# Peptides against a protein of PDB entry 6DSZ: the designs that were tried, part 225

Target 1, 361 residues: chain A of PDB entry 6DSZ
Amino acid sequence: NYVVTAQKPTAVNGCVTGHFTSAEDLNLLIAKNTRLEIYVVTAEGLRPVKEVGMYGKIAVMELFRPKGESKDLLFILTAKYNACILEYKQSGESIDIITRAHGNVQDRIGRPSETGIIGIIDPECRMIGLRLYDGLFKVIPLDRDNKELKAFNIRLEELHVIDVKFLYGCQAPTICFVYQDPQGRHVKTYEVSLREKEFNKGPWKQENVEAEASMVIAVPEPFGGAIIIGQESITYHNGDKYLAIAPPIIKQSTIVCHNRVDPNGSRYLLGDMEGRLFMLLLEKEEQMDGTVTLKDLRVELLGETSIAECLTYLDNGVVFVGSRLGDSQLVKLNVDSNEQGSYVVAMETFTNLGPIVDMCV

## One batch from the design tools (peptide; made by RFdiffusion4, then SolubleMPNN)

Design b2_p22_3_s4 (from b2_p22_3, 9 letters changed)
Fold by OpenDDE base, seed 3:
Structure b2_p22_3_s4 (fold): chain B 361 residues (1-361), chain A 22 residues (1-22)
Amino acid sequence: as target 1 above (361 residues)
Amino acid sequence: SELQKLLNEPVDLDKLVEKLLK
């Protein structure tokens, strides 16, 4: 009996960084189809801690820290609409991944969205939002004592949501989303009422954004608001401040992923379809009243990597480039460019052996 | 290893940003 050890998936479809194993540990979590890999980031590199098999392809993977938790919890949603909240628990040498809550969030009625599953978490950990189906926004209230993830739907008038995020610094959970209608693409905000299970009018909207606006980045305080990334433009809006740039360099290839470098939202990494790595820079202006406003946006080319499906900044200029199409990489940002003008150096390469065709036997 | 050397090398991202903005 040749136990053909089924080759482990190597294509990365998600990655996140946080403090999952402990408050002190910096972790890299990598989703490879049905497999979750957990690493500790060390001075020696990535130390593997645990691998977890999931009952389905991981579609959403987000770390979050509810008030009073010492470390991050992990939200996972599978392509089969199985949701869970996971906790890492170590007791001596025994390592357990505890399911704190679980549920199936599939609807019997609904058109699955063509842009796929979107899962987002409110920065204040009040709820999880899911865009699974056209014209519906699913809400999972976050309650500490609830082992069953219960969800409800709110109707969206906007049928074709492209991307959605929760905003920071909002009294009520507030979503910002790009949607498409017959007139083009637009940005809108809604407050989410958990009590009334409805949307209220959000703080701002922007009609007629770039036709290829594809991503929303929620910006932390002190800036607040959102960045909208298109094919030709990057725009910032927070209700009071609007700023748009159209750097020619981003027009060459579609930006497909992003990750925040700084907790204050001053710097982001952007990856495009050609494997170019950019830094998006938010220049601050301090007002006389002590408020911080956005002065300008800049996009700078750092270098080239594997084509990123996901990016995550670790620490000390180290970036994990999760690739689905190519080899994943651990790269280092340098202060000085190399002879080719690149600020990126590959530290480690993780061979992608291609898609595991699950031969359903 | 070269990897360990790179991991242990401090990077000042602010200095990188200052260079990118010049």
Scores: peptide ipSAE 0.450, ipTM 0.860, DockQ to the pose 0.840; fails the geometry check
Fold by OpenDDE base, seed 2:
Structure b2_p22_3_s4 (fold): chain B 361 residues (1-361), chain A 22 residues (1-22)
Amino acid sequence: as target 1 above (361 residues)
Amino acid sequence: SELQKLLNEPVDLDKLVEKLLK
């Protein structure tokens, strides 16, 4: 009996940072197929705390903090549409991952979207949104007392959603999405009415964005709005302010992931298909009334890493580069560039042994 | 450079940095 010790998955397909183990701990959570790895970020690097086996491939992994929670909760959706909300509990040396809520959110009817599963959480923790099927937006209301994740669908007129996020600073939960129609790609917003279970008109729209617009970044206050990333352009829009840049450097390779560096959304990391790491910078303009508006956008090349599937800024210029195609890395951003002009130094490399061919025997 | 200034701007992650630097 060859116990083929099933090699643990090494390819990273998602990562998030937050305060999951405690309010005071900074955590890195890494999704590797069916495995969730939980780390505490320390001065010495990543300290492993717990590994959790999931009942399927992790498709969505998001940290969120409902009003009155001391620490973050974890939302997970699997590729088989099993949803759960997890809480970390520690009592002395005993570590437990508690399921606060769970449910299956699969529909009997629907065409699975070709661009895969998208899961998003309202910044005010009012709901979870899921794009699972074309022409449907699934809503999971967040209720503390509900152990069963119940969802409903809202019909989405736009059949080909490319990416979607919840916006910040909205009175009602508001989504911003890039979609494609026969006329091209567009950006639209909708307010989500939980009461009426319908979309209302959102605050703004932008028709005819770049043809290859692929990513939406929701920008927190004070800026608000969204950043739309394409192949050739990066665009900011918040309903009142529009700004677009077309830096030649981003045209060389498609940006595929992003992560916010600052809570105020002034800085982002961007990763492209060549493993280039960029910083996106939002330059502030203070108005006479004390309002902050976007003055300019800048993109700066930091250096090269493994091809990122996901990026997570941790702290003190430390970035986790989660890679599916290559080795994952812990890298340091330096203030001073090296002799090659790179601001990136690899601190640690995590070997990717390639796709575990699940030989279904 | 402006990038260096921005990279050196204390990220209001100061309290986390204090734990990583200790």
Scores: peptide ipSAE 0.254, ipTM 0.677, DockQ to the pose 0.051
Fold by OpenDDE base, seed 5:
Structure b2_p22_3_s4 (fold): chain B 361 residues (1-361), chain A 22 residues (1-22)
Amino acid sequence: as target 1 above (361 residues)
Amino acid sequence: SELQKLLNEPVDLDKLVEKLLK
């Protein structure tokens, strides 16, 4: 009798930081295939609170706070297109994960995108956007009273979307996306009309970005706009301001993940395929009218970590490096570099036992 | 623990950024 001790998944597929358990708690949520792990970030480290089994592989995991909620809600989409919104409830020692809403968002017709599932949430919590299929953008309106996640599709003329985000500071929900056509890669924006269930023309576009532009970062106010990350360049655009840099250091390895360090969007962490950790810096210029504009972009090497599938800044220079290919890490950023010139110190390492081969028995 | 020391050590990211930009 081989007791196959079902080894818990150790490969990290996603991670997010927010206030899920309470308004005051800082949480780290980690997706490991079908398992969600919930931690409280403490001065002593990561305290495990709850583990949740999901009905499928977690493909999207995002925290969001609708107006009037005291704490974050969790949106999960599985690889089988099961969507749910989860709430943490604690009553004394009893911990419950409540499903506020659920639904299956699979379409009967559509070509699944080769670049996988993308899920995004409007910063004002008006909708969830999903790129599941080529040429379609799925919208889930966020309504508090709706226990059933209803979705509709909007046709995208752009069949090959590389990445998409909702922009900040937009009167209507506005997406910014990188797409590829026969002429190259481009950036476009669309406003999403919930009423008409259509796209309107967005505030700006940028044709002929870098051929390998792969990621969009939505930048919060006061800057607004987006950062486009390529293999060779990083570009900022907000409709009025355009700025591009081509730091030689990023050419060595492809940037594969990012995370915002601070709420104002002045600093980001970037991880590449070699496990290098960078800081992307947005330098501010205050105008005479009190407006803040982007002066410059800089990329600085912090150090080396495990190859990140996902990054999340916790607090006090602590970063969780979620790795699929290697060991996940809790790392500390230091003001002073070590003898090797690294600003990164590994605090804790979480052994990755490798991919769970779902042997369908 | 060494971990606890590192967790409790305050980091001024602004100083880090200032250092990186020099």
Scores: peptide ipSAE 0.449, ipTM 0.862, DockQ to the pose 0.848
Fold by OpenDDE base, seed 4:
Structure b2_p22_3_s4 (fold): chain B 361 residues (1-361), chain A 22 residues (1-22)
Amino acid sequence: as target 1 above (361 residues)
Amino acid sequence: SELQKLLNEPVDLDKLVEKLLK
């Protein structure tokens, strides 16, 4: 019995940052197939804390902080529809990853969506939303005392959801999504009623967005609303304000990932299929009443990295570039460009050995 | 290390943004 020591997966398929180990620690969490790696971000670099084996490929990994929690909890959904909420506990040198709640959210009936699994968390931690199957939106109510993740489905009239997020600043949990129909791609919002287990009409919609609109970014307050990323255009909408830009530079390659740089949602990192790293900028206009409105959108090229599957801004201009196709990187943003006009410097490279072909011998 | 130096080097993203917008 040759125990082929299965090489550890190196391809990154997800990354998140937050305060998982403590309220004070900044963590980087990396999903590599079935493996979760937990790091503390320090002035000395990434300090490994724990590795966790999951019972399946990690499909969704999101940090969230329910009311009354001192630190973030981790939601994981596997490709086999096993859901869990994890908590980090340390007692002296003993480190435990505690399952606060778990459940299987697989449906007996449904067509798995071709665009894969989407998992989102309401910013107010009222629910988790899952797009697993065409024409269904699964809701997991978040309850602190519930060890069993129970879900229900709401029917979506829109069968071809491309991306979905929860919006910020909504009295009721509100989703914003891009969907495709025979007329093109559109953006719509729904309020989610936990009580009635149905959708209510959302605050706004935008019909006939760009044909290749592929991503929704929920923008926090004070701006609110959402950014819709296409192949040729970037649009903002919050119900009252609509703004679209079509910077020629993004047309060269499809933007595939994003990450918010700061809590106010004024800056985002964007990564494309060529490994270009951009800054998306929301210019604010402060009104006399102290309200902040969007004045303009800008996209600026920072430099080139590995092709990002996921991006995570850490701190102090440090960005983790999680790559599935290439080597993952820790990169630094600089105020001054180099001789090539790049504002990006690679600090560390993490070799991607490719997918471990489980040679089932 | 060079890595530690880079990690500890202060970056003013606002200044970066100002440069990008010029």
Scores: peptide ipSAE 0.463, ipTM 0.873, DockQ to the pose 0.880

Design b2_p22_4_s1 (from b2_p22_4, 12 letters changed)
Fold by OpenDDE base, seed 2:
Structure b2_p22_4_s1 (fold): chain B 361 residues (1-361), chain A 22 residues (1-22)
Amino acid sequence: as target 1 above (361 residues)
Amino acid sequence: ARAVLPPPVDEKAFLEQLAKAL
């Protein structure tokens, strides 16, 4: 009996950073198909802490900290619509991953969306939102004492949602999304009523955005609002301020992932389909009344990496580049460029042995 | 133009050592 040791998955399909193991530890969590890898970020690099097998391919992985929690909790949704909230618990040398809540959020009726599963968490931890099916937005209310994840659907009139996020600084949970109709691509906002289980009119909308607008980034306060990334343009909107840039350098390849660098949303890493790494910068203008407004947007080319499926800024210019198509990397951003004009230096490379086709035999 | 890097935000001491060890 040759026990074919099933090769562990190496292709990265998601990564997040936060304080999962403790309030003090900086963690990197990596999704590799059905496998979750948990690392502590240290001066010596990535220290492995735990590996967890999941009951299906990880489709959504997000860290969040409810009010009164000392450390982050982990939300996972699988491609088979199994949802869970996980907690890390250490008791001496014993390490346990505790399921705080779980549920299956599959609907018996619905067309799975062509753009796949989107999962988002309200910044104030009031709810989880899921776009699983066309014309439906699923809401999971977050309750600390609830071991069973209960969900309900709200009808979306916009059938072709491309990307969706919760906005920051909203009295009610508010989503911002890019959608497509026969007239083009548009941005809209909705408030989500937990009580009435319906959408209310959101604070703003922008009709007729760039035809290839593909990503929404929710911007923290003091800016608020959202960044919309297209093929040719990057736009900011918060209801009061609109600003667009069209840097020629981003037109060469489609931006496919992003990660916030600063907690206040002043900088973002952007990765494109050619493995180019960019910094998006939000320039502040302080008004005489003490309000902070967006003055300008800038994009700077940092260098080249493996083609990112996901990016995670760790700290001090260290970035994890999670790659599905190539080798994942730990890279250093430098203030000064090398002889080739790159600000990126590879620190560590993690060999990708290719897509494990789960042959369900 | 020089790339604008953020100052260390979290675990400053550990990440400064990471940057020196590499």
Scores: peptide ipSAE 0.028, ipTM 0.552, DockQ to the pose 0.076
Fold by OpenDDE base, seed 4:
Structure b2_p22_4_s1 (fold): chain B 361 residues (1-361), chain A 22 residues (1-22)
Amino acid sequence: as target 1 above (361 residues)
Amino acid sequence: ARAVLPPPVDEKAFLEQLAKAL
């Protein structure tokens, strides 16, 4: 009897940070195929709290805090379209992960998008948005008392969505997305009417963005708007302000992941396919009326890490580099560069044994 | 092995320094 001890998956396919265990705890949550690992970030390092087996590969993992919640809830969507909202509860030494809501969001009709599953949450926690199928945007209304996740589809005229996010500071839930048509790639916004279950015209659009525009970053207030990341350019747009940079350094390798460092959206980590770690900086200009506007965008090379599938800034300049292709890392960002000009120091490396073929026994 | 994170510094001060150094 070869007890094939199913090796635990080591390849990271998602990571998030937030306050899941309590309002005060800083957590790192790591998705490794079907496994969710929950850590508390401490001065002594990552303290493991719980491991949770999921009923399928985790495709989406997002923390969110509905109004009147003391701590973050976790939204998970699996590759089999099982959705759940999870809550952490601790009673003494007993730790429970409670399913607040669940549902299956699979459609019988629709072509699964070739670019995979995208899941996003409205910053005001009004809804979850899902791009699962071409030409459809699925909405899950967030209701505090709803144990059954109900979803509906809105038809999206743009069949080839590359990336989508909810914008901040919008009266109605508003998505911003990059899409491709025969004329190129474009950015568009839509308001999502929960009542009418339709899209309304969004506040802005930008036609003919960079041909390889691949990522949307929603920028918090006071800036608002979005950042569009391409192969050669980084563009900011909020309807009123447009600013684009084309730093030569980003042309060398495709940026594949990002993470917000500052709560106000002043800085973002960017990771590329070569394992280069960048800081994107939003330079502020204070207006005479006290409004903050974007003055400029800057990109700085911090150093090199494992090839990130996901990045998350933790605290005190520590970044978790979740890698699917290589070893995941905890890295420290330093104020001063080393002799090689790197601001990055590896603190810990987590060996990736490669994709475990889930032999479902 | 517990990765020892450096002790939390005043995050704000650190972030401000990092923003100045970059």
Scores: peptide ipSAE 0.033, ipTM 0.527, DockQ to the pose 0.803
Fold by OpenDDE base, seed 3:
Structure b2_p22_4_s1 (fold): chain B 361 residues (1-361), chain A 22 residues (1-22)
Amino acid sequence: as target 1 above (361 residues)
Amino acid sequence: ARAVLPPPVDEKAFLEQLAKAL
């Protein structure tokens, strides 16, 4: 009896930070293929709490807090289109991860999108949006009493969506997306009507963005709007304000991931394909009426890490660098640079043994 | 030099201890 100790996956394909175990705990959740690892961030570092085996490769992992929930819930979508909403429950020493809701969201007809599965949650927790197939946007209404995740499709005229997010501060759930057509890449917004199960015209659009525009970041209030990241440029738009920068430093390697540092959306971490870590800064201007507008965008090189598949700011300048290709890291950001001009110090490194080749014997 | 780091979030005192211990 060779107990093939199934090597636990070590390559990280997703990470999120939030309050999953309790309202007070800061958690790091790490997706490693079919495994979910749950940590509590403590003064001593990462304390492992639970590992959960999922019935498939985790493709989407997002924390969200519906109104009246004391702590975050976890949405997971697998590569086989199994969706679930998970809740952490602890009763004394007993730790349970319970399924609040589940469903399969696979369609019988549709071309799987080449850019993979995108899953997003409305900031007001009205719905989950899924881009699974070209020309379709799947909506899962969020209802607290519903144990069965039911979804419907809305047709997208835009067949080649590159990235999509829900915007903040919108009366109706509003998506912002980058799409490609024969004329180039563009940004568009749609309001999502749950009642009519259709798109309404969104608040703004921007045609002919950078040809390599690849990511959308939804910006919280008071700024609102979105950041569009390309190969050569970073653009902000909120309907009223448009601002673009083209810092030469980002042209050297493609930005592949981002994470919001400040709750108000003033700063974002950016990671590129070379393992460079950047800070994107939104400089505010306070208007006479008390409104806050974007004055400028700045990008600053912080240092080098493992090539990030995902980034998540924990607290106090500590960042988790989730790597698929290299070792994952805990890094500390410093106010002052070292002798090499780096603001990044590695605190802990998590060895990546490479992809578990599922040898189907 | 603009501080690159955010101020500590107003999370529980133990995370502040993390920042001091790490």
Scores: peptide ipSAE 0.018, ipTM 0.508, DockQ to the pose 0.086
Fold by OpenDDE base, seed 1:
Structure b2_p22_4_s1 (fold): chain B 361 residues (1-361), chain A 22 residues (1-22)
Amino acid sequence: as target 1 above (361 residues)
Amino acid sequence: ARAVLPPPVDEKAFLEQLAKAL
């Protein structure tokens, strides 16, 4: 009897940073197929707290803090469309991960989108948005008293959505998305009416963006708006201001992931398909009236890491590089470059034994 | 207080501690 000790998954397919265990703790959460790993970030390194088995591959993992919660809650959606909201509870030495809400959000009709599952949370925690199927946007209203995650669909005229985010600073929940049609790729916004269960016209649109525009980053206030990342260009738009850059260095390899460094949206980490790590910088200009506007965008090459599936800034220049194809890493960002011109130093490397084929039929 | 990771004084010792914790 070969007890095939089911090797624990090592390939990372998602990571998030926040305050899940307490208001004071900084956590790193890592998704490895069906496994969720929870760490506390300490001055001495990563301290493991708990591992959680999920009923299926984790497809979406997002931290959010509803108004009047002291710590973050965790939204998980599996590839089998099981949704849950998890809360960490500690009572002395007893640690419980409780399900506050759950539901299955699968539709009987619809074509699963080729770009996979997208899950997003409104920054004001009014709703969760899901792009699961072409031509549909699923909304899960967030209600504290609801243990059952109920969803409804809004028809989306744009059949081929590439990426979507909720914008910051909007009176109504507002999505910004890149979509493709026969004329090319475009950016559009919609307001989401919970009451009428429909889209209203959003504040802005940008037709004919770069043909390979692939990612939307929602920018927090005071800047607001969104960053659109393509193969050759990075574009900022907030309805009033448009700014685009085309740094030659990003053309060499496709940017595949991003993470916000500063809470105000002044800096973002970018990772490409070659394992290059970049910093995107938003230069601010303060107007005489106290308004903050975007002055410029800049991209700096920091160094090389494992090919990132996901990036998350922890603190003090430490970044977790979650890799699916290579070893995951903790890396340190330095102010000064090394002799090779790199600002990145590997602090820790986590051996990837390869993708565990989820044989869960 | 936000737990700030200092740069490891000894990279190898930090690696070994983290590997034991995982």
Scores: peptide ipSAE 0.015, ipTM 0.428, DockQ to the pose 0.087

